# Peptides against a protein of PDB entry 3VA4: the designs that were tried, part 75

Target 1, 107 residues: chain A of PDB entry 3VA4
Amino acid sequence: EPIGQLRLFSGTHGPERDFPLYLGKNVVGRSPDCSVALPFPSISKQHAVIEISAWNKAPILQDCGSLNGTQIVKPPRVLPPGVSHRLRDQELILFADFPCQYHRLDV

## One batch from the design tools (peptide; made by RFdiffusion4, then SolubleMPNN)

Design b2_p17_6_s3 (from b2_p17_6, 11 letters changed)
Fold by OpenDDE base, seed 2:
Structure b2_p17_6_s3 (fold): chain B 107 residues (1-107), chain A 17 residues (1-17)
Amino acid sequence: as target 1 above (107 residues)
Amino acid sequence: AEAEREAQLLALEAARE
């Protein structure tokens, strides 16, 4: 059962895509094995990770030392590699230059 | 430029709500 969702907004790459997020580590990356697979050259094979430890706890986002970075939109901030960032519901995130949004599901 | 990018993304979000 998904605890959250990561939306990849539509763009030049194609239509919008929604990725379910589950308990544990949800890897964001170019590799097709990633929970959130973003098959784009500017995305690192293992770009970032969204770890959800419990339904009642904010997910932790960490950049995995990606080449093109992970950024929070509001307020603007580049996430240092390996530093934990607690995601807020509806938070806008940039993986490289791909805009995404985290949404907490009602579970 | 940074503020404009933020506004752009926020507007994108709002348009999809």
Scores: peptide ipSAE 0.079, ipTM 0.677, DockQ to the pose 0.030
Fold by OpenDDE base, seed 3:
Structure b2_p17_6_s3 (fold): chain B 107 residues (1-107), chain A 17 residues (1-17)
Amino acid sequence: as target 1 above (107 residues)
Amino acid sequence: AEAEREAQLLALEAARE
């Protein structure tokens, strides 16, 4: 049972995709081995990580030194590599130029 | 669909700043 969800909004790449997030490290990246696999050339093989320590704690997002970066949309902020960012429910995130949204699930 | 469009527009605006 997933603890959270990451939505990749629909776009030129295709329809919306929802990725379940679990306890532990959920790697976002182009590699097919990633929990959140975004098979796009502008996404680094291991782009970022969303770590969830408990269902009642905000996940931590870290950029993994990606080429094209990770940004919080509102308020706008570029995440320096390795710096922890606590995700808020419904937070909008840019991985490179791909808009996504984190959603906390009821568990 | 509308929510997705709004999110995308917001993201584009933020990325430019």
Scores: peptide ipSAE 0.105, ipTM 0.712, DockQ to the pose 0.043
Fold by OpenDDE base, seed 1:
Structure b2_p17_6_s3 (fold): chain B 107 residues (1-107), chain A 17 residues (1-17)
Amino acid sequence: as target 1 above (107 residues)
Amino acid sequence: AEAEREAQLLALEAARE
């Protein structure tokens, strides 16, 4: 049972996709082994990680030293590699230039 | 530029909500 969701908005790359997020580390990256696999050249093999320690705690987003970065949209901020960012519900995120949104599920 | 991008994303979010 997923406790979170990461939505990749539709774009030139293709249709919208929703990725379930579970307790533990959810790796975002180009590698097919990633929990959130984004098979795009501008995404690093292991781009970032969303770690969820508990259903009632905000997930932690960390950039893993990606080539093209991870950014928060509002307020705008480029995440330094390895620095923890607590995600807010409905947070808009850019992995490279791919717009995504984190959503907390009501479970 | 960044403000414009933010507006685009917010609009996209609203349209999909």
Scores: peptide ipSAE 0.087, ipTM 0.683, DockQ to the pose 0.030
Fold by OpenDDE base, seed 5:
Structure b2_p17_6_s3 (fold): chain B 107 residues (1-107), chain A 17 residues (1-17)
Amino acid sequence: as target 1 above (107 residues)
Amino acid sequence: AEAEREAQLLALEAARE
């Protein structure tokens, strides 16, 4: 069962989409086999990864050397490739220019 | 929703900086 959720907010691209996050590595990218598949040109095939090592630990977000970057909204920060960022519940993230939000699920 | 709208706006503002 999912431990977290990544929400892609609605926009010009279409309606909101929710992606379940599981234990292990959840790859964010344009490739259709990604856990979080964002089929948009500005998203790299393998853009970022959200790693969840345990249900009671905060996930780790890493940019995978994406072309258009990964940013934290509050406080504003561009994530250098491969640098671990511990996600907070309800954290707002930009993958390229696509606004998303991480949610911890109560399971 | 309103909360979603606010999040979008915040994200856009952050992207401009």
Scores: peptide ipSAE 0.101, ipTM 0.711, DockQ to the pose 0.042

Design b2_p17_6_s4 (from b2_p17_6, 11 letters changed)
Fold by OpenDDE base, seed 4:
Structure b2_p17_6_s4 (fold): chain B 107 residues (1-107), chain A 17 residues (1-17)
Amino acid sequence: as target 1 above (107 residues)
Amino acid sequence: SRAEREAEALRLEAERE
């Protein structure tokens, strides 16, 4: 069962989409085989990774050296490549210019 | 701009709360 969820808000690209997040590495990227597949040109093939550990269900987000970056909205921060960021429940994330939100599931 | 995108994201959050 999923431990978390990443929501891609609706926009010009289309309707809202929810992606389940599981234990281990959840890759965010344009490649169709990514756990969180965002098939948009501005998203890198492997853009970022959300890792969830068994001993701590709180996810760690890392940008993978994406072209257009990964940013936290509140407080505003551009994530340097490879630097770990602990995601808080309901945290807003920008992958390139695509607004997303992390949700911790009650499981 | 980045600021505009961040603001938009924040607005989207508010709409979904």
Scores: peptide ipSAE 0.088, ipTM 0.702, DockQ to the pose 0.035
Fold by OpenDDE base, seed 5:
Structure b2_p17_6_s4 (fold): chain B 107 residues (1-107), chain A 17 residues (1-17)
Amino acid sequence: as target 1 above (107 residues)
Amino acid sequence: SRAEREAEALRLEAERE
């Protein structure tokens, strides 16, 4: 049962995609083995991780030393590698130049 | 640029709300 969702907005790459997020580590990356697989060359094979420890706790986002970075959009902030960022509901995230949005599911 | 990407993301959010 998914606890959250990561939305990849539509763009030149194609249509919108929605990825379920579960308890534990949800790896974001270009590798097809990732929970959130973003098969784009500017995305690192293991780009970032969204860790959800409980359904009633905010997830933690960490960049995994990606080539093109992970950024919070509002307010703007580039995430240093390995530094924990507590995700807010509806938070906008850039993985490289791909805009995404996290939202919490009601479970 | 980063600013342009951020602006685009905000635009996309607004269009989907």
Scores: peptide ipSAE 0.097, ipTM 0.700, DockQ to the pose 0.034
Fold by OpenDDE base, seed 2:
Structure b2_p17_6_s4 (fold): chain B 107 residues (1-107), chain A 17 residues (1-17)
Amino acid sequence: as target 1 above (107 residues)
Amino acid sequence: SRAEREAEALRLEAERE
């Protein structure tokens, strides 16, 4: 059962998509076998990872040395590769230039 | 620019919630 969700907002790429997030590592990337598969050229094959250690702990977002970066929107911050960022509920994230939002699920 | 992308993300969120 998913304990979180990542929303990819609609845009020129197409409609909104929702990705379930589970305990463990949820890889964000262009590769089709990623948990959060974003099949766009500007997304690295393995772009970032959202690691959820427990349902009652904030997920950790890390950029994996992506080409076009990972950014937190509010407050604005570019994530250095490999640096842990604790995700807040409803946090807005840019993977390259793709706007996404994390939210916790009630389980 | 980065600022423009960030603003766009905020606008998208505001429009949907």
Scores: peptide ipSAE 0.091, ipTM 0.697, DockQ to the pose 0.034
Fold by OpenDDE base, seed 3:
Parts: sequence; C-alpha cells; structure tokens
Structure b2_p17_6_s4 (fold): chain B 107 residues (1-107), chain A 17 residues (1-17)
Amino acid sequence: as target 1 above (107 residues)
Amino acid sequence: SRAEREAEALRLEAERE
C-alpha cells in the first residue's frame, strides 16, 4: 500500500494526476519506468527522486541533475543536484515548470 | 518566469482548499 502521494496539478498538460509513493526510491522522470512518470519533454528521463525510508518519516527529495531543475515553492528554493531536501507534508514542488504537491497518506 | 510559475502553483493550491 502507498504511504505517500505526489499530486500533479491540472494545467495545460491535462487534468490532475495522483501518483502513489512507496517505501524506497520513487523516481520522478520522463521515462515510463519511473514511479512518477511525467511524460513531458521538459522533464529529464530521471529528473528527481523521492526516497521514503519509513512510514513515519518525512521523505527526502533530491534532484538528479535535471536539465530544468527541481524547486521548492514555499519558500522558493532551487534544489542543487544531489542535495537532500526533507519534504514537509503538503509541500509544493516544481519539476521543471510542473507544479506538484506531496502529501502523506494516513494509513 | 520562475516567479510566475511559483505564483501559479500557490494559486492552484489555494483553489483546491
């Protein structure tokens, strides 16, 4: 069962999509094999990773050296490649220019 | 721009609450 969720907000690309997140590494990227597959040209094949080590521990987000970057929205911050960012519940994230939100599932 | 994208994301959140 998923213990987290990444929401891709609706936009010009289409409707909202929700991606389940599991223990371990959840790769965000354009490649269809990614846990969070964002099939858009501005997204790198392996763009970022959300690692969840335990159900009761906040996930770690890392940019994987993406071309168009990974950013935290509030407060605004561009994530340097490979630098760990501890995700807060309801955190707003930009992968390239795609707005997303992480939230913990209450299971 | 970056600022515009961030603002849009915030607006999207607000609209969904």
Scores: peptide ipSAE 0.090, ipTM 0.689, DockQ to the pose 0.034; fails the geometry check

Design b2_p17_7_s1 (from b2_p17_7, 5 letters changed)
Fold by OpenDDE base, seed 4:
Structure b2_p17_7_s1 (fold): chain B 107 residues (1-107), chain A 17 residues (1-17)
Amino acid sequence: as target 1 above (107 residues)
Amino acid sequence: DVPTTTDPSALIAELLS
């Protein structure tokens, strides 16, 4: 059962898509085997990771040394590779030039 | 292969608007 959700907003790439987030590591990347597969040229094969533990449902986001980076929108800042960022509900994230929003599911 | 380089600076401004 998903603990959270990552919404990819609609754009030139197509309509919005929702990705379920589960306990453990949810890899974001261009590779098709990623939990959050973003098959776009600007996304690194292994771009970032959203890790959720059973002890604290608040996800930890880390950039994996992506080329185009991972940014938090409010306030704007680029996440240094490997640095943990605790995601807040409804937080806006940029993976390269793709805006996404994290939503904590009430389960 | 490597990803295509992009610049999301304008997008950030839009999202903050």
Scores: peptide ipSAE 0.397, ipTM 0.906, DockQ to the pose 0.560
Fold by OpenDDE base, seed 2:
Structure b2_p17_7_s1 (fold): chain B 107 residues (1-107), chain A 17 residues (1-17)
Amino acid sequence: as target 1 above (107 residues)
Amino acid sequence: DVPTTTDPSALIAELLS
């Protein structure tokens, strides 16, 4: 069962989408085989990764050297490629120009 | 292929407002 969720907010691209996050590496990217597939031109094929090592540990977000970057919204900050960022519950993230929100699931 | 470039600065400002 999923341990977390990444919500892609609705926008000009379409309706809201929810992606389950599991133990291990959850790749965010434009490639269709990514766990979090964001099929949009501004997203890199392998854009970022959310790694969950245990259900009771904060997930780690890393940008994979994407073209348009990965940013934390509050406070605004661009994540340097390959640098680990521990996700907080309810954290707002921009993958390129697509706003998302991480949620820890109550499981 | 290469992703198209974007500028999310305005979006960030919007999300913070």
Scores: peptide ipSAE 0.397, ipTM 0.906, DockQ to the pose 0.531
Fold by OpenDDE base, seed 5:
Structure b2_p17_7_s1 (fold): chain B 107 residues (1-107), chain A 17 residues (1-17)
Amino acid sequence: as target 1 above (107 residues)
Amino acid sequence: DVPTTTDPSALIAELLS
């Protein structure tokens, strides 16, 4: 079962979308085989990865060398490629120009 | 193919408000 969720906020692209996050690596990208598939031209085929090692541990977000980057909103910060960022509950993230929010799911 | 370039500066400002 999913341990977390990544919510893509509604926008010009369409309505809100919720993506379940599981143990292991959840790849975010434009490629249709990504766990979190964001089929938008500004998203890299393999943009970033959210790795969850255990249900009781904070997920780790890493940019995969994307063209338009991965940013944390508060405070604003571009994540250097391959550098681990521990996700906080309710964290606001930008994958290119798409705002998303991570939150833990209650078991 | 490669991604289209974007500028999310305005979006970030909006999210911070």
Scores: peptide ipSAE 0.379, ipTM 0.902, DockQ to the pose 0.567
Fold by OpenDDE base, seed 1:
Structure b2_p17_7_s1 (fold): chain B 107 residues (1-107), chain A 17 residues (1-17)
Amino acid sequence: as target 1 above (107 residues)
Amino acid sequence: DVPTTTDPSALIAELLS
């Protein structure tokens, strides 16, 4: 069962898309085998990872050394590669130039 | 292959407004 959801907002690339997030590693990237597949030129093949533990259902976001980076919107900051960021419900994230929003599912 | 480079600074400003 999904623990959370990552929403990719609609834009010139197309309509809104929602990705379920599960326990373990949810890889964000351009590669088609990523859990959160973002098939766009500015996204690295393995861009970032959202890891959710059974011990703590709050997701941990880490940039994987992406070219265009991963940013938190509020407050604005670029995540250094490999540095853990605990996601808050409704948090806005930029993977390169693609805005997304994390939503915690109440299970 | 290598991703194309971007500058999302303007997008950040939009999201904050």
Scores: peptide ipSAE 0.401, ipTM 0.906, DockQ to the pose 0.556

Design b2_p17_7_s2 (from b2_p17_7 with A4T Q11L V12I R14E)
Fold by OpenDDE base, seed 4:
Structure b2_p17_7_s2 (fold): chain B 107 residues (1-107), chain A 17 residues (1-17)
Amino acid sequence: as target 1 above (107 residues)
Amino acid sequence: DVPTTSDPSALIAELLS
């Protein structure tokens, strides 16, 4: 079952979408086979990855060298490619120009 | 193919407000 959730806020692209996050690698990208598929032109095919381990349920976010970047909103900062960022519950993330929010599921 | 360029600067400001 899912350990977390990534919510894509509604916008010009359409309504809100919720993506379940599981143990292991959850790839964020434009490619349809990504766990978190964001089929938008500003998103890289393999944009970022959210990894969740069994020993530590807190996800690790890494940008995969995307063109338009991955940013943390509070405080504002661009994640350097390959640098690990431990996600906090309710954290706001930007994949290119798409705002998302991570939610830790209480399971 | 490569992604289209984007500018999220205004969006960041909105999210922080």
Scores: peptide ipSAE 0.404, ipTM 0.910, DockQ to the pose 0.588
Fold by OpenDDE base, seed 1:
Structure b2_p17_7_s2 (fold): chain B 107 residues (1-107), chain A 17 residues (1-17)
Amino acid sequence: as target 1 above (107 residues)
Amino acid sequence: DVPTTSDPSALIAELLS
């Protein structure tokens, strides 16, 4: 069962997309085998990871050394590679130039 | 392959609005 959801906002790339997030590692990247596959040129093959544990359902986001980075919008800041960021419900995230929003599911 | 470069600075401003 999904614990959370990552929404990719609509844009010039196409319509909105919702990705389910599960316990364990949810890899964000351009590679098609990523849990959150973002098939766009500015996204690294393995861009970031959202890890959710059974101990704490609050996701931890880490940039994987991506070329164009991962940013938190409020307040705006670039996440250093490998540094853990605990996601808050409704948090806005930029993977390169693609805005996304994390939503915690009530399970 | 290597990703293309991007600049989301303007997008940040939009999202903060």
Scores: peptide ipSAE 0.407, ipTM 0.910, DockQ to the pose 0.565
Fold by OpenDDE base, seed 5:
Structure b2_p17_7_s2 (fold): chain B 107 residues (1-107), chain A 17 residues (1-17)
Amino acid sequence: as target 1 above (107 residues)
Amino acid sequence: DVPTTSDPSALIAELLS
């Protein structure tokens, strides 16, 4: 079962979408085989990765060298490629120009 | 193919408000 969730906010692209996150590597990208598939032109085919090593540990977000970057919103910060960022519950993230929010699931 | 360039500056401002 999923351990976390990544919510893509609603916008001009359409309604919100919720993506389940599982143990292991959850790849975010434009490629359809990504765990978090964001089929938008500004998203890199393999944009970022959210790795969850255990249900009781904070996930790690890493940008995979994307063109338009991965940013944390509060406080604003561009994630350098390959640098680990520990996700906080309710964290707001921008993948290129698409705002998302991570939250842990209560299971 | 390669991604299209984007500018999320306006979104950042909006999300911080």
Scores: peptide ipSAE 0.405, ipTM 0.910, DockQ to the pose 0.593
Fold by OpenDDE base, seed 2:
Structure b2_p17_7_s2 (fold): chain B 107 residues (1-107), chain A 17 residues (1-17)
Amino acid sequence: as target 1 above (107 residues)
Amino acid sequence: DVPTTSDPSALIAELLS
């Protein structure tokens, strides 16, 4: 069962999409085999990773050296490649120019 | 292949509004 959810907001690319997040590594990227597949030109094939080590621990987000970066919206800041960022519930994230939101699920 | 470049600065401002 999913521990969290990453929501890709609707936009010019299309409707909203929800991606389940599981224990382990959830790769965000343009490659179709990514757990969070974002098939858009500005997204790197392997853009970032959300790692969940336990259901009761905050997930860790890391940019994988993407071209267009990974940013936290509030407060705004670009995540340095490979640096761990503990995700907060309801956190707004930009993968390149695609806004997403992390949600912890009741499980 | 290589990703296309993008500029999310305006989007950040929009999301903060």
Scores: peptide ipSAE 0.405, ipTM 0.912, DockQ to the pose 0.534

Design b2_p17_7_s3 (from b2_p17_7, 5 letters changed)
Fold by OpenDDE base, seed 1:
Structure b2_p17_7_s3 (fold): chain B 107 residues (1-107), chain A 17 residues (1-17)
Amino acid sequence: as target 1 above (107 residues)
Amino acid sequence: DVPTTTDPSALVAELLA
């Protein structure tokens, strides 16, 4: 069962998309085999990872050395590659120029 | 292949507003 959700906001790329997040590693990237597949040219093939453990269901976000970076919006912060960021519910994230929002599911 | 480069600074400002 999904532990969380990552929402990609609607835009010029198309409509809103919701991606389920599961225990373990949820890779965000342009590659089609990513759990969160963002097939857009500004996204790195393996852009970032959202890891959720059984011990702590709060997700850890890490940028994987992406070209265009991963940012937290409030407060504004570019995530250094490989540095863990604990996601808060309703957190706004930029993968390159694509705004997303994390939502924790009540399970 | 390599991703295209972007500058999301304006988008950040919009999201903060």
Scores: peptide ipSAE 0.466, ipTM 0.922, DockQ to the pose 0.547
Fold by OpenDDE base, seed 5:
Structure b2_p17_7_s3 (fold): chain B 107 residues (1-107), chain A 17 residues (1-17)
Amino acid sequence: as target 1 above (107 residues)
Amino acid sequence: DVPTTTDPSALVAELLA
């Protein structure tokens, strides 16, 4: 059962997409085997990781040394590679030039 | 292969507006 969701906003690439997030490591990247597969040329094959250690704990986001970076929107902050960022509910995230929003699922 | 280089600055500004 998914613990959270990552929503990719609609845009020129197409409509909104929702990705379920599970306990453990949810890899974000261009590679098709990623939990959150973003098949776009600006996304690194393994771009970032969202780790959820427990259903009642905030997920941790880490950039994996991506080319175009991972950043938090409010307030603007580019995440240094490998540095843990605690995700807040409804947090807006940019993976390269793709805006997403994390939210906790109420289960 | 490697990713295409992009600049999300304008997008960030838009999202902050």
Scores: peptide ipSAE 0.450, ipTM 0.920, DockQ to the pose 0.529
Fold by OpenDDE base, seed 4:
Structure b2_p17_7_s3 (fold): chain B 107 residues (1-107), chain A 17 residues (1-17)
Amino acid sequence: as target 1 above (107 residues)
Amino acid sequence: DVPTTTDPSALVAELLA
């Protein structure tokens, strides 16, 4: 059962998409085998990772050394590679130039 | 292959507005 959700907002790429997030590592990237597959040219094959543990349901976001970066919007800041960021519910994230929003599910 | 380079600075500003 999903613990959270990552919403990719609609844009020139197409309509909005929702990705379920599970316990463990949820890899964000252009590679089709990623949990959160974003098949776009500006996304690195393995761009970032959202890790969720059973003892702490708040996801930890880390950039994996992506070319175009991972950013938190409020307040705006680029995440240095490998630096942990604890996601807050409804947090806005940019993977390269793709805006997404994390949603904590009530489960 | 490597990703295409982009600049999301304008997008950040839009999201903050």
Scores: peptide ipSAE 0.459, ipTM 0.920, DockQ to the pose 0.548
Fold by OpenDDE base, seed 2:
Formats: sequence, structure tokens, C-alpha cells
Structure b2_p17_7_s3 (fold): chain B 107 residues (1-107), chain A 17 residues (1-17)
Amino acid sequence: as target 1 above (107 residues)
Amino acid sequence: DVPTTTDPSALVAELLA
């Protein structure tokens, strides 16, 4: 059962996509085996990771040393590689130039 | 292979508007 959701907004790349997030590590990246597979040239093969340790704890987002970075939109902040960021519900995230939004699901 | 480089600064500004 998914605990969260990462929504990739629609854009020139195509329609909106929703990715379920589960307990453990949810890898964001261009590689097809990533939980959140973003098959776009500007995304690193293993770009970032969203780790969920428990259903009642905020997920932790970490950039994995990506080329084009991971940043929070409000307020604007580029995440230093490997530094933990606690995700807030409805948080807007940019993986390179792709805007996404994290949603906590009702479980 | 290496990702293509991009500049998301303009996009951030757009999302904040």
C-alpha cells in the first residue's frame, strides 16, 4: 500500500504522471528501474531518493549528487547533495527542470 | 552517459509567480 505520492506535472514532456511512494527508498532517476522513473535527458540516472521510514513520519528527500540538482520551490532552495530534507505535504520539488509535488496519502 | 545540463532558475521564478 502506498504511503505517499509524487506527482509529475504535465508539460512539454507529456501528461501528468503519478508515482506511488512506499516504505523504504524510492529512487528518483532516469534509469527505468527507479521507483520514480523520469526518462528525460536532464535527469541523472540516480538523481535523488525519497526515503519513508514509517507511515506516520515525514519522508526524507536527498539529492544523490545529480548534475542538475534537486530543489524546493517554496521557499527556493537547492538541496546540497546528501543532505536530508524532511518533505512537507504538498511540497513542490524540482528535479532538474521537472516540477513535481509530494502528497501524503490517507492510509 | 551524462545528463544534459539545464538551468531551472527561470522555472522556479515562474512557479513562484
Scores: peptide ipSAE 0.465, ipTM 0.922, DockQ to the pose 0.514

Design b2_p17_7_s4 (from b2_p17_7, 5 letters changed)
Fold by OpenDDE base, seed 5:
Structure b2_p17_7_s4 (fold): chain B 107 residues (1-107), chain A 17 residues (1-17)
Amino acid sequence: as target 1 above (107 residues)
Amino acid sequence: DVPTTTDPSELVAELLS
């Protein structure tokens, strides 16, 4: 069962989308086989990864060397490629120019 | 193919407001 959720906010691209996050690596990217598939031209085929090692541990976000980057909104900062960022509940994340929000599910 | 380049600076500002 999903341990977390990544919400893609609605925008000019379309309506809101919710992606379940599971134990292991949840790849974010434009490729259709990504766990979090964001089929938009500004997203890299394999853009970032959200890794959840245990249900009771904060997920780790890493940019995979994407072209347009991955950044945290509060406070604003671009994540260096391959550097681990521990996600906080309700964290606002930008994958390129697409705002998303992570939240932990009650499991 | 390669992703299209974007500038999310304005979006960040909006989200922080």
Scores: peptide ipSAE 0.456, ipTM 0.919, DockQ to the pose 0.537
Fold by OpenDDE base, seed 1:
Structure b2_p17_7_s4 (fold): chain B 107 residues (1-107), chain A 17 residues (1-17)
Amino acid sequence: as target 1 above (107 residues)
Amino acid sequence: DVPTTTDPSELVAELLS
């Protein structure tokens, strides 16, 4: 059962896409085996990870040392590699130049 | 392979507006 959702906004790359987030590690990256697969040139193969634990369902986002980084929009901040950031509902995130939004599911 | 480099600063500004 998905605990959250990550929305990739529509853009020049194509239409909007929603990715379910589950307990455990949800890897964001260009590699096709990633839970959140973003097959775009500016995305690192293993770009970031959104981890959700059973103890605290608030997702923890960490950049995995990506080339183009991971940014929080409000307030604007580039996440240093490996630094934990607790995601807030409706939070806007940039993986390289791709804007996404986290949505907590009521389950 | 290595990702292509980008600069999303303008996009950030747009999202903040």
Scores: peptide ipSAE 0.477, ipTM 0.922, DockQ to the pose 0.545
Fold by OpenDDE base, seed 2:
Structure b2_p17_7_s4 (fold): chain B 107 residues (1-107), chain A 17 residues (1-17)
Amino acid sequence: as target 1 above (107 residues)
Amino acid sequence: DVPTTTDPSELVAELLS
């Protein structure tokens, strides 16, 4: 049962895509074995990780030392590699130049 | 391989507008 969802907004790359997020580590990256696979040149093979420890706790986002970084949009800031960021519901995130949005699902 | 470099600054501005 997914606890959250990460939405990749539509763009030049194609239509919108929704990725389910589960308990544990959800890796975001270009590698096809990532939970959130973003097969784009600007994305690092293992770009970031969204870790969910419990359904009632905010997920933790960490950049994994990606080349093009991970940013929070509002307010704008680049996440330092390896530093934990608690995701807020409806949080807008940039993985490199790809805008995404985290959504907490009703469980 | 190494990812291509990008500059998302304009995209950030767009998303904030």
Scores: peptide ipSAE 0.473, ipTM 0.922, DockQ to the pose 0.530
Fold by OpenDDE base, seed 4:
Structure b2_p17_7_s4 (fold): chain B 107 residues (1-107), chain A 17 residues (1-17)
Amino acid sequence: as target 1 above (107 residues)
Amino acid sequence: DVPTTTDPSELVAELLS
């Protein structure tokens, strides 16, 4: 079962979508085999990774050297490639120009 | 191929408001 959820807000690309996040690495990217597949031109094939461990349910977000970057919205900052960022519940994230929100599930 | 270049600065400002 999923430990968390990544919500992609609705936009010109289409309706809102929710992606389940599981233990281990959840890759965010344009490639269809990514756990969080964002098939959009501005997204890198392997854009970022959200890793969740069993001993620490708080996800770790890392940009994978994407072209358009990964940003934390509040406060705004671009994540340097490979630098770990511990996600907070309800945190807003930008993968390129696509706003998403992380939700910790009650499981 | 490479991704299309974008600028999300205005979007960030919007989300902060």
Scores: peptide ipSAE 0.470, ipTM 0.922, DockQ to the pose 0.550

